# Designs tried in a protein design run: peptides against a protein of PDB entry 7SID. Part 8

Target 1, 151 residues: chain A of PDB entry 7SID
Amino acid sequence: LHMYLMLLKELPGEEYPLPMEDVLELLKPLSNVCSLYRRDQDVCKTILNHVLHVVKNLGQSNMDSENTRDAQGQFLTVIGAFWHLTKERKYIFSVRMALVNCLKTLLEADPYSKWAILNVMGKDFPVNEVFTQFLADNHHQVRMLAAESIN

## One batch from the design tools (peptide; aimed at target 1 V78 M121)

Design b1_p11_4_s1 (made by RFdiffusion4, then SolubleMPNN; from b1_p11_4 with P3D H11L)
Fold by OpenDDE base, seed 4:
Structure b1_p11_4_s1 (fold): chain B 151 residues (1-151), chain A 11 residues (1-11)
Amino acid sequence: as target 1 above (151 residues)
Amino acid sequence: LPDFSEIAKQL
């Protein structure tokens, strides 16, 4: 886990995106890792913080390749799961903070939620609609982060 | 809505 997380942390930013093939290789084990540690708040927070780099890479790629669509799908599945579990009040504020940052980055890459749509159990949730829900989060720091992220 | 375990399976 720690080695994997280190790789995620060291991913290049938007100015120097990785080839999509490399992004896919990093995303392949992600869902399994998230599933395994879904009840560990600290690990979930760390994962969400590190996958910000993945979002940046996805945002810099065009949508004309199958690999890009595949990568987006895998990533959105993970984010959707975290969001759903958040809605079920499974995560503390620090994890929700990290999730908001992920959603913010998604919106920066796709402000109109053309592809940034969370599918949870067959139902679609555009990220822009999901994001606004955090403006009413129970924790003040989450609300503040969400509000700051809109601007 | 699915429970926590069902979402975990989705991952």
Scores: peptide ipSAE 0.045, ipTM 0.722, DockQ to the pose 0.153
OpenDDE base, seeds 1, 2, 3, 5: peptide ipSAE 0.044, 0.043, 0.045, 0.043; ipTM 0.719, 0.711, 0.721, 0.717; seed 3 fails the geometry check

Design b1_p11_4_s2 (made by RFdiffusion4, then SolubleMPNN; from b1_p11_4, 3 letters changed)
Fold by OpenDDE base, seed 3:
Structure b1_p11_4_s2 (fold): chain B 151 residues (1-151), chain A 11 residues (1-11)
Amino acid sequence: as target 1 above (151 residues)
Amino acid sequence: LPDFSEIAKLL
């Protein structure tokens, strides 16, 4: 886990995108890691903070390629799962803060949710619609983060 | 232990 998290942390951002093939290699174990540690709040927060680099990288990629769609799908599956569990009140505010940051970065790359769509239980949820729900979060810091992100 | 949804189990 530690080694994997380190790789995510060192991923170049928006200004220096990696080849999509490299992104796919990094995303391949992500769902498994998230699944194993889904009950660990600290690990989940750390994962969400580190995958911000992946979101920034995806935003600069050619979104029309098959590899790009594959990478987007793998990433969005994980984000969708975290969002769904958030709705079930399974995560503390610090994890929700990290999730909001991920959603914010997605919206910066795709403000109209052309590809940033969460599929949960067979239903599609555009990230721009998902994001607005955090404006009504029970924790004031989450609401504040969401509010400043749309300005 | 908290009850997690099916989507979480399918990650």
Scores: peptide ipSAE 0.070, ipTM 0.744, DockQ to the pose 0.168
OpenDDE base, seeds 1, 2, 4, 5: peptide ipSAE 0.047, 0.058, 0.070, 0.048; ipTM 0.719, 0.741, 0.747, 0.718; seed 4 fails the geometry check

Design b1_p11_4_s3 (made by RFdiffusion4, then SolubleMPNN; from b1_p11_4, 6 letters changed)
Fold by OpenDDE base, seed 3:
Structure b1_p11_4_s3 (fold): chain B 151 residues (1-151), chain A 11 residues (1-11)
Amino acid sequence: as target 1 above (151 residues)
Amino acid sequence: LEPFHLIALKK
């Protein structure tokens, strides 16, 4: 886990995008890692904070559409699962704040929700629609973060 | 607990 988290932490940001091939390799085990540590709030927060770099890379990728779609799908699966578990009240505010940051970054990359759509339990949820729900979050800091304008 | 990868369908 620690080695994997270090790799995520060291990912280049929007200014220095990764090749899509590298993104795919990093995303491949992500769902399994998240599943294993789904009850660990600190690990989940750390993962969500680190995958912000992945979102930034996905938004700027000029690789083939098939690989891009695959990477987007792998990432959205993870975000959708975290959102679903959030609705089930499984995560504390600090994890939810990290999730909101991921959603904001997705909206910056895809403001029209062309690909930023969460499919949870067989139903599609555009990220902009999902994001607005955090404006009514029970925790003040989460509401404040969600209410900030997207940079 | 449902498997994590089954909570959100892959696209």
Scores: peptide ipSAE 0.086, ipTM 0.744, DockQ to the pose 0.416
OpenDDE base, seeds 1, 2, 4, 5: peptide ipSAE 0.069, 0.071, 0.136, 0.062; ipTM 0.729, 0.739, 0.784, 0.732; seed 4 fails the geometry check

Design b1_p11_4_s4 (made by RFdiffusion4, then SolubleMPNN; from b1_p11_4, 7 letters changed)
Fold by OpenDDE base, seed 4:
Structure b1_p11_4_s4 (fold): chain B 151 residues (1-151), chain A 11 residues (1-11)
Amino acid sequence: as target 1 above (151 residues)
Amino acid sequence: MEDFSLISKRL
């Protein structure tokens, strides 16, 4: 886990995007890792903070390729799962803050939620719609973080 | 591999 998380942390950002093939290789174990540690708040927070680099890479890639769609799907599945569990009050504020940062980064890459759509339980939720829900979060720091993204 | 979104529904 630690080595994987370190690799995610060291990924190049928007300025130096990775080939989509490399992004896919990094995403392959992500869902399994998230599933394994879904009840560990600290690990979830760390994962969410590190996958910000993946979003930056996705936003800079060719969206017409099958690999891009695959990467988007894998990533959005993970984000959707975290959001779903957040709605069920499974995560503390620090994890929710990390999730908000991911959603913020998604919106920066896709402001109109053309591809940034969470599919949860067979229903589609555009990230821009999901994001606004955190403006009413119970924790003040989460609300503040969400609000600064709007201003 | 089981989808994380499906696994999360079991919590």
Scores: peptide ipSAE 0.046, ipTM 0.703, DockQ to the pose 0.311
OpenDDE base, seeds 1, 2, 3, 5: peptide ipSAE 0.038, 0.033, 0.042, 0.042; ipTM 0.697, 0.681, 0.710, 0.697; seeds 2, 3 fail the geometry check

Design b1_p11_5 (made by RFdiffusion4)
Pose (drawn by RFdiffusion4):
Structure b1_p11_5 (pose): chain A 151 residues (1-151), chain P 11 residues (1-11)
Amino acid sequence: as target 1 above (151 residues)
Amino acid sequence: LEDEFNAIVNA
């Protein structure tokens, strides 16, 4: 777990992007890793705080081949799964704060929501519309974080 | 992608 979290945090870089096949190799076991630790709040928070580093390489669209959409879908389905589970009151405010940080990073990467759309229950939600929902949260810290990052 | 979603949600 430590090895995978360290690779996720360190390998992606903004100045010189990785090949997309390497991004796919990084994102391949993430679904299973999240599946094992669905119950644990601390591990989920750590996973989100570490995966928010891949958006810098994911946001590149110059080489918009099939691998780009494959990697974007692999990441967005996990993010949408976390959001859906959060809507059902399944996570504590720490995981919600980490999800807010991830969504803020996604908004930074794609301001126009061209590709950053969460898919859940056969429906699609743009990240910008989803982000404003956190202003009505039941925890003050998450609301303040969303209000401050609303810019 | 559907299998990955179900693997997290139904774990």

Design b1_p11_5_s1 (made by RFdiffusion4, then SolubleMPNN; from b1_p11_5, 6 letters changed)
Fold by OpenDDE base, seed 2:
Formats: C-alpha cells, structure tokens, sequence
Structure b1_p11_5_s1 (fold): chain B 151 residues (1-151), chain A 11 residues (1-11)
C-alpha cells in the first residue's frame, strides 16, 4: 500500500501529463486497493487526495482515444463506489472533502458531464448532478467546499 | 467495470 500511494503521490499533474498507457497501468491496482481499505477512513482520504493527479491528467488527454475512455471508465468506477458509500453515510467529512475535490476537478475538465458520468448499480449519474448533492451535506466544511466550486 | 465496482462495494 505504501509503495503504491507513493507512486500516486509522485504522479505528474496538469503541468506534465503522462502517457495514457502509464495512466492505465496505475489505475489497474486502484480498485483492488480501494476494496481492501474501504473501511479505513485515513487510507481512503489519502487515496482520493492522490488520485487528483490522475483526474488532472485525464482532463488534458485526447478524449477520443480508446485508451482514454478505458482510463476514464476505470477511474469513474472508483469514484462512483466512493460516492455510493458516501450516500450510505460510510465516510467521515474529511473523506467527503477529498471526494468533492475529485468531483470539482472532473467538472473543471468536463463541465457538462459529457464523459464524467458515474455508473452505480446500473444507473448513470452525471457528475454535475452528483456534485450538487454536496451543497446539502451535513458537515459545514463540505458544503462550503462545494459552494466554492460553483463560483 | 461493473465487476470492479461490485468488488469495492462488497469487500
């Protein structure tokens, strides 16, 4: 886990986009790591903070390539899972804060949710609609962070 | 992708 998290942390962000092939390789273990540590709030927060680099990288990629769509799908699956568990009140505010940051970055790259769509339990949820729900979050800091993204 | 999703939620 530590080595993987270090790798995610050191990923180039928006300034230095990675080849999509490298992004795909990094995403392959991600779902398994999330599955193993889904009950650990600190690990989940760390994961969500580090995958911000992936989101920023995806936003600068050619959205028409098959590899890009594959990477987007794998990433959105993980985000969708975190969001679903958030709806079930499984995560504390600090984890939700990290999730909102991920969603914010997605909306910056895809304001109209053309590709940023969470598929959860067979249903599609555009990220812009998902994001709106955090404006009514029970924790004031989460609401504030979500509101800041609107302006 | 669906399998990945289910793996995360059901673990």
Amino acid sequence: as target 1 above (151 residues)
Amino acid sequence: LEEMYNSILNS
Scores: peptide ipSAE 0.032, ipTM 0.710, DockQ to the pose 0.933
OpenDDE base, seeds 1, 3, 4, 5: peptide ipSAE 0.031, 0.031, 0.031, 0.030; ipTM 0.708, 0.708, 0.708, 0.702

Design b1_p11_5_s2 (made by RFdiffusion4, then SolubleMPNN; from b1_p11_5, 6 letters changed)
Fold by OpenDDE base, seed 1:
Structure b1_p11_5_s2 (fold): chain B 151 residues (1-151), chain A 11 residues (1-11)
Amino acid sequence: as target 1 above (151 residues)
Amino acid sequence: LEEQYNSIINS
């Protein structure tokens, strides 16, 4: 786990995007890691903070590429799962803060939700629709973080 | 992808 998190942390951002092939290799074990450690709040927070770089890479890629669609699917599956578990009240505010930052970055990369759509329990939800739910979060810092993104 | 999703939410 530690080695994977370090690798995820060292991912270049928007100024130096990785090839989509490298992004796919990075995303391959992500769902398994999330499954194993979804009950560990610190690990989940760390994962969500690090995958912000993945969002930036996905936003700079060619949308017509099969690899891009594959990478987007792999990433959004994990984000959708974290959203699902958030609705089930499984995560403390610090993890929800990290998730909001991911959603914010997704909206910046895809303002019109062309690809940023979460599938939760078999239903599709545009990220902007999911994002607005955090305006009513029980924790004031989460509400503030969500609100500043739309002001 | 559905299997990946289910593995996380049902773990």
Scores: peptide ipSAE 0.752, ipTM 0.970, DockQ to the pose 0.953
OpenDDE base, seeds 2, 3, 4, 5: peptide ipSAE 0.751, 0.751, 0.751, 0.752; ipTM 0.970, 0.970, 0.970, 0.970

Design b1_p11_5_s3 (made by RFdiffusion4, then SolubleMPNN; from b1_p11_5, 7 letters changed)
Fold by OpenDDE base, seed 2:
Structure b1_p11_5_s3 (fold): chain B 151 residues (1-151), chain A 11 residues (1-11)
Amino acid sequence: as target 1 above (151 residues)
Amino acid sequence: LQEMYEKILNA
């Protein structure tokens, strides 16, 4: 876990985007890691904070490639799962803060949610609609972060 | 993808 998290943390940003093939390799173990540690609030927070670098790489790639769609799909699957569990009140505010930051970064890359769509329980939810729900979050810091992020 | 999703939710 530690080595994987370090790898995610040290990913190059949009200034030096990785080839999509490399992004796919990094995403492969992500769902497994999330599955193993979904009940650990600190690990989930750390994961969500570190995968922000992945979003930046996804936004710099060619949207027409199969690898790009594959990478987007795998990433959005993880985000969708975290949102689903958030709706079930499984995560404390600090994890929700990290999730909002992920959604914010997605909206920056895809403002109209053309590809940033979460599939939850077989239904599609554009990230912009998902993001709006955090404006009504029970925790004031989450609401504030969501409100600031739409400016 | 659905399998990945369910794996996380059912863990």
Scores: peptide ipSAE 0.691, ipTM 0.962, DockQ to the pose 0.966
OpenDDE base, seeds 1, 3, 4, 5: peptide ipSAE 0.687, 0.687, 0.688, 0.684; ipTM 0.962, 0.962, 0.962, 0.961

Design b1_p11_5_s4 (made by RFdiffusion4, then SolubleMPNN; from b1_p11_5, 6 letters changed)
Fold by OpenDDE base, seed 4:
Structure b1_p11_5_s4 (fold): chain B 151 residues (1-151), chain A 11 residues (1-11)
Amino acid sequence: as target 1 above (151 residues)
Amino acid sequence: LQEQYNAILNS
């Protein structure tokens, strides 16, 4: 786990994106890792913080490639699952803050929601629609982070 | 992808 998380953390930024093939290979184990540690708040927070780098890579790729669509799907599946669990009140505020940062980064990468759409329980939700719900979060720090992220 | 989604939620 820790080696995998370190690899996620050390991904190059938007200015120097990895080939999409490499990003896809990195994302393939992600859902399994999330499945194993979904009940560990600290691990979930760490995962969410580190996948921010993945979003930066996804945003700089050509949208017409199959690998790009696959990578986007792998990533959005995880984010959708964390959102679902958040709605079920499974995550403390620190994890929700990390999720807000992920959603913010998604919106920055895809401001028109061309691909940033979460599928939750078989229904599609644009990330901006999901993001706005954090403005009404029960924890003041989450609300503040969401509000600051808009501007 | 649905299987991956379910794996996370049902773990």
Scores: peptide ipSAE 0.696, ipTM 0.961, DockQ to the pose 0.937
OpenDDE base, seeds 1, 2, 3, 5: peptide ipSAE 0.694, 0.694, 0.693, 0.694; ipTM 0.961, 0.961, 0.961, 0.961

Design b1_p11_6 (made by RFdiffusion4)
Pose (drawn by RFdiffusion4):
Structure b1_p11_6 (pose): chain A 151 residues (1-151), chain P 11 residues (1-11)
Amino acid sequence: as target 1 above (151 residues)
Amino acid sequence: YDDIFNSIVNA
């Protein structure tokens, strides 16, 4: 777990992007890793705080081949799964704050929501519309974080 | 994508 979190945090870089096949290799076990630790709040928070580093390489669309959409879908399905589970009152405010940080990073990467769309229950939600929903949260810290990051 | 979603939600 430590090895995988370290690789996720360190390998992606903004100045010189990785090949997309490497991004796919990084994102391949993430779904199983999140599945094991679905119950644990601390691990989920740590996972989200570490995976928010991959958006810098994911946001590149110059080489918009099939691998790009495959990696974007791999990441967005996991983010949508966390959001859906959060809507059902399944996570504490720490995981919600980490998810807010991830969504803020996604909004930074794709301001126009060309590709950053969460898919859940056969429906699609743009990240910008989802982000404003956190202004009505039951925890003051998450609301303040969303209000401050609304820019 | 469906298998990934179901693997996290129904774990």

Design b1_p11_6_s1 (made by RFdiffusion4, then SolubleMPNN; from b1_p11_6, 6 letters changed)
Fold by OpenDDE base, seed 3:
Structure b1_p11_6_s1 (fold): chain B 151 residues (1-151), chain A 11 residues (1-11)
Amino acid sequence: as target 1 above (151 residues)
Amino acid sequence: MEDIYNKILNS
């Protein structure tokens, strides 16, 4: 786990994007890690903070459109699961704040929600629609983070 | 994708 998290943390940003093939390889163990540690608030927070670097790579242009869609789909599925569990009140405020930052980064990468769409319980939700719900979060700091992220 | 989703939710 620690080696994987460190790898995610050290990924290059948007200035030096990774090949989409490398992004796919990094995403393969992500669902397993999330599944194994979904009840560990600190690990979930760390995962969400570190996958921000992945988000910055998902919006890049790539000749392999199938791999791009696959990578985006796998990542959004994980984020959708975290959103679902958030709706089920499974996560404390610090994890929700990390999720808000993920959603913000997704909106920056895809401001028109062309691909940044979460599928939760069989229904599609554009990320901007999901994001606005955090403006009504029960925790003051989460509401403030969501509010100040609106530009 | 559904497998990933269910794996996390049902873990």
Scores: peptide ipSAE 0.647, ipTM 0.953, DockQ to the pose 0.974
OpenDDE base, seeds 1, 2, 4, 5: peptide ipSAE 0.646, 0.643, 0.644, 0.646; ipTM 0.953, 0.953, 0.953, 0.953

Design b1_p11_6_s2 (made by RFdiffusion4, then SolubleMPNN; from b1_p11_6, 6 letters changed)
Fold by OpenDDE base, seed 3:
Structure b1_p11_6_s2 (fold): chain B 151 residues (1-151), chain A 11 residues (1-11)
Amino acid sequence: as target 1 above (151 residues)
Amino acid sequence: MEEIYNKIVNS
């Protein structure tokens, strides 16, 4: 776990994007890690904070459109699962704040929600629609983070 | 994708 998290943390940003093939390889163990540690709030927070670097790579242009869609799909599935569990009140405010930052970064990468769409319980939700729900979060700091992210 | 989703949600 620690080696994987360190790898995610050290990924290059948007200025130096990774090949999409490398992004796919990084995403392969992500669902397993999330599944294994979904009840550990600190680990979930750390995961969500570190995958921000992945988001910055998902919006890049790539000749392999199939791999791009696959990477985006796998990542959005994980984020959708965290959103689902958030709706079921499984996460404390610090994890929700990390999720808000993920959603914000997704909107920056895809402001028109062309691909940034979460599928939760068989229904599609554009990320901007999901994001606005955090404006009504029960925790003051989460509401403030969501509000200040609207520019 | 559904497998990934269910794995996390139902773990």
Scores: peptide ipSAE 0.720, ipTM 0.968, DockQ to the pose 0.970
OpenDDE base, seeds 1, 2, 4, 5: peptide ipSAE 0.718, 0.719, 0.720, 0.717; ipTM 0.968, 0.968, 0.968, 0.968

Design b1_p11_6_s3 (made by RFdiffusion4, then SolubleMPNN; from b1_p11_6, 7 letters changed)
Fold by OpenDDE base, seed 2:
Structure b1_p11_6_s3 (fold): chain B 151 residues (1-151), chain A 11 residues (1-11)
Amino acid sequence: as target 1 above (151 residues)
Amino acid sequence: MQSIYDSILNS
């Protein structure tokens, strides 16, 4: 886990995007790691914070590429799972804060949710619609963070 | 894709 988290943390930011092939390789173990540690709030928070680098890379990529669509799909599956568990009140506010940051970054890259769509239990949820739900979050810091993203 | 999602939720 530690080594994987370090790899995520050390990813180049938006200024230096990675080749999509490298992004795909990094995403391969992500779902398994999230599954194993889904009940660990601290690990989930850390994962969500580190995958911001991946979101930035995905946003700058050619959306017409097959590899890009594949990477986007794998990433969105993980985000969708975190969102679904959030709706079931499984995560504390700090994890929800990290999730909102991910969704914010997605909206910056795809304001109209052309590709940023969460598929949960066979139903599609555009990220722009998902994001508005956090404006009514029970925790004031989550609401404030979501509100700031609207500007 | 959906199977991966289910794996996360049911872990």
Scores: peptide ipSAE 0.032, ipTM 0.690, DockQ to the pose 0.922
OpenDDE base, seeds 1, 3, 4, 5: peptide ipSAE 0.031, 0.032, 0.031, 0.031; ipTM 0.681, 0.687, 0.686, 0.683; seed 4 fails the geometry check

Design b1_p11_6_s4 (made by RFdiffusion4, then SolubleMPNN; from b1_p11_6, 8 letters changed)
Fold by OpenDDE base, seed 4:
Structure b1_p11_6_s4 (fold): chain B 151 residues (1-151), chain A 11 residues (1-11)
Amino acid sequence: as target 1 above (151 residues)
Amino acid sequence: MQEIYDKIINS
């Protein structure tokens, strides 16, 4: 786990994007890690903070490639799962804040939500729609973060 | 994708 998290943390950002093939390789273990540690708030927070680098890579790639669509799909599926569990009140505010940052980064990469769409329980939710719900979060810091992100 | 989703939410 720690080695994987360190790898995610050290990924290059938007200025020097990785090949999409490499992004796909990095995404492969992500679902397993998330599944194994979904009940660990600290680990979830760390995961969400570190996958921000993945978002930056996804947003700078050719959206017409199969690998890009695959990577986007896998990543959004994981984010959708975190959103699902958030709706079930499984996560404390610090994890939700990390999720808000992920959603913010997604919106920066895809302002019109062309590809940034979460599928939760078989239904599609544009990230902007999901993001706005955090403006009404029960925790003031989450609301503030969400509000800051759109202003 | 559904498998990934189910794996996380049902873990």
Scores: peptide ipSAE 0.700, ipTM 0.966, DockQ to the pose 0.968
OpenDDE base, seeds 1, 2, 3, 5: peptide ipSAE 0.699, 0.699, 0.699, 0.697; ipTM 0.966, 0.966, 0.966, 0.966

Design b1_p11_7 (made by RFdiffusion4)
Pose (drawn by RFdiffusion4):
Structure b1_p11_7 (pose): chain A 151 residues (1-151), chain P 11 residues (1-11)
Amino acid sequence: as target 1 above (151 residues)
Amino acid sequence: EDNSFLEVTKP
């Protein structure tokens, strides 16, 4: 777990992007890793805080081949699963804050929501519309974080 | 492998 978190945090870089096949190799076990630790709040928070670093490489669309959409779908489906589980009151405010940070990073990467759409229950939700929902949260710290990052 | 985490996204 430590090895995978370290690789996720360190390998992606903004100045010189990785090949997309490497991004796919990084994102391949993430689904299983998240499945194992679905119950644990601390691990989930750590996982989200470490995966928010891959958006810098994911946001590149110059080489918009099939690998790009594959990697974007692999990431967005996990983010959407976390969001859906959060809507059902399954996570504590720490995981919600980490998810807010991830969503803020996604909004930074794709301001027009061309590709950053969460898919859940056969429906699609743009990240910008989803982000404003956190203004009505039950925890003050998450609301303040969303209000401050609303810019 | 376990991918049951993504089952929550299905119709």

Design b1_p11_7_s1 (made by RFdiffusion4, then SolubleMPNN; from b1_p11_7, 3 letters changed)
Fold by OpenDDE base, seed 2:
Structure b1_p11_7_s1 (fold): chain B 151 residues (1-151), chain A 11 residues (1-11)
Amino acid sequence: as target 1 above (151 residues)
Amino acid sequence: EDLSFLDVLKP
């Protein structure tokens, strides 16, 4: 786990985008890692914070290739899972804060949710619609972060 | 028990 997290942390991010092929390789084990540690709040928070670099990298990609769509899909799968479990009240506010940051970055890259769509249990949920739900979050810091992000 | 991430993807 620590080795993988270190790899995610060392991603160049928006300033230095990675080749899409490298992004795909990093995303391949992500869903499994998240699933294994889904009950550990600290690990989930750390993962979500680190994958912000991936989101920023995906947002800079202006080429619509098969690899881009694949990478977007792999990432959205993980975000969708975290969101779903959040709806079931499985995560503390600090994890939800990290998730909101990921959603914010997605909306910056795709404000009309053309590709940023979460597929959960066979249903599609555009990220812009998902994001608005955090405006009514039970924790004031989550609401504040969400409110600031729409401006 | 919480759903696994893979289970969340099931229709």
Scores: peptide ipSAE 0.157, ipTM 0.789, DockQ to the pose 0.413
OpenDDE base, seeds 1, 3, 4, 5: peptide ipSAE 0.154, 0.153, 0.150, 0.149; ipTM 0.785, 0.786, 0.784, 0.785

Design b1_p11_7_s2 (made by RFdiffusion4, then SolubleMPNN; from b1_p11_7, 5 letters changed)
Fold by OpenDDE base, seed 3:
Structure b1_p11_7_s2 (fold): chain B 151 residues (1-151), chain A 11 residues (1-11)
Amino acid sequence: as target 1 above (151 residues)
Amino acid sequence: DDLSFLDVLQP
């Protein structure tokens, strides 16, 4: 886990994108890792903080279209799962804040949710619609973070 | 409650 998290942390952002093939290799184990540690709030927070780099990298337009869709799909699968479990009140506010940051970054890369769509239990949820739900979060810091992202 | 990430996304 530690080594994997280090790799995610070192992923270049929008200014210095990685080849999509490398991004795919990093994303491949992500869902399984998240599943194993889904009950560990600290690990989940750390993962969500590190995958911000992946979001920034996925926004590049000069990548292979097929591989881009695959990478986007794998990433959105994880975000969708975290969002779903958040709705079931499984995560504390600090994890939810990390998730909001991921959603914010997705909207910066795809403000009209052309590809940033969460598929949960067979239904599609555009990230822009999902994001607004955090404006009504039970924790004031989460609400404030969400509000700052809109303004 | 004890759902994996795959279980959450695969009804």
Scores: peptide ipSAE 0.105, ipTM 0.764, DockQ to the pose 0.403
OpenDDE base, seeds 1, 2, 4, 5: peptide ipSAE 0.096, 0.098, 0.087, 0.095; ipTM 0.759, 0.760, 0.752, 0.757

Design b1_p11_7_s3 (made by RFdiffusion4, then SolubleMPNN; from b1_p11_7, 4 letters changed)
Fold by OpenDDE base, seed 3:
Structure b1_p11_7_s3 (fold): chain B 151 residues (1-151), chain A 11 residues (1-11)
Amino acid sequence: as target 1 above (151 residues)
Amino acid sequence: MDLSFLDVLKP
């Protein structure tokens, strides 16, 4: 886990994107890691904070459409799962803060939701529409962060 | 999109 988290943390930003093939390799273990530690709030927070780099990289990728779509799909599956569990009140406010930051970064990378769409239970939810749900969050800091993302 | 992770993550 520690080594994997370090790799995520060291990903370059949007100005220096990695080849999509490298992004795909980094994303492969992500679902399993998240699943194993789904009940550990601190680990989930750390994962969500570090995958911000992945979002920035995905937004600036110019690789082939198939690999791009695959990487985006794998990433969005994880984000969608965290969002779903958040709606079921499974995560503390600090994890929800990290999730909102991921969603905010997605919108910055894809403001028109060309690919930034969460699919949960067979339904599509554009990321820009997901923010509105956090405006009613029970924690004031989450509400404030969500409001900032909309403006 | 593969939703298998969602099922595993759910309690």
Scores: peptide ipSAE 0.046, ipTM 0.713, DockQ to the pose 0.199
OpenDDE base, seeds 1, 2, 4, 5: peptide ipSAE 0.033, 0.040, 0.038, 0.042; ipTM 0.662, 0.698, 0.710, 0.694; seed 4 fails the geometry check

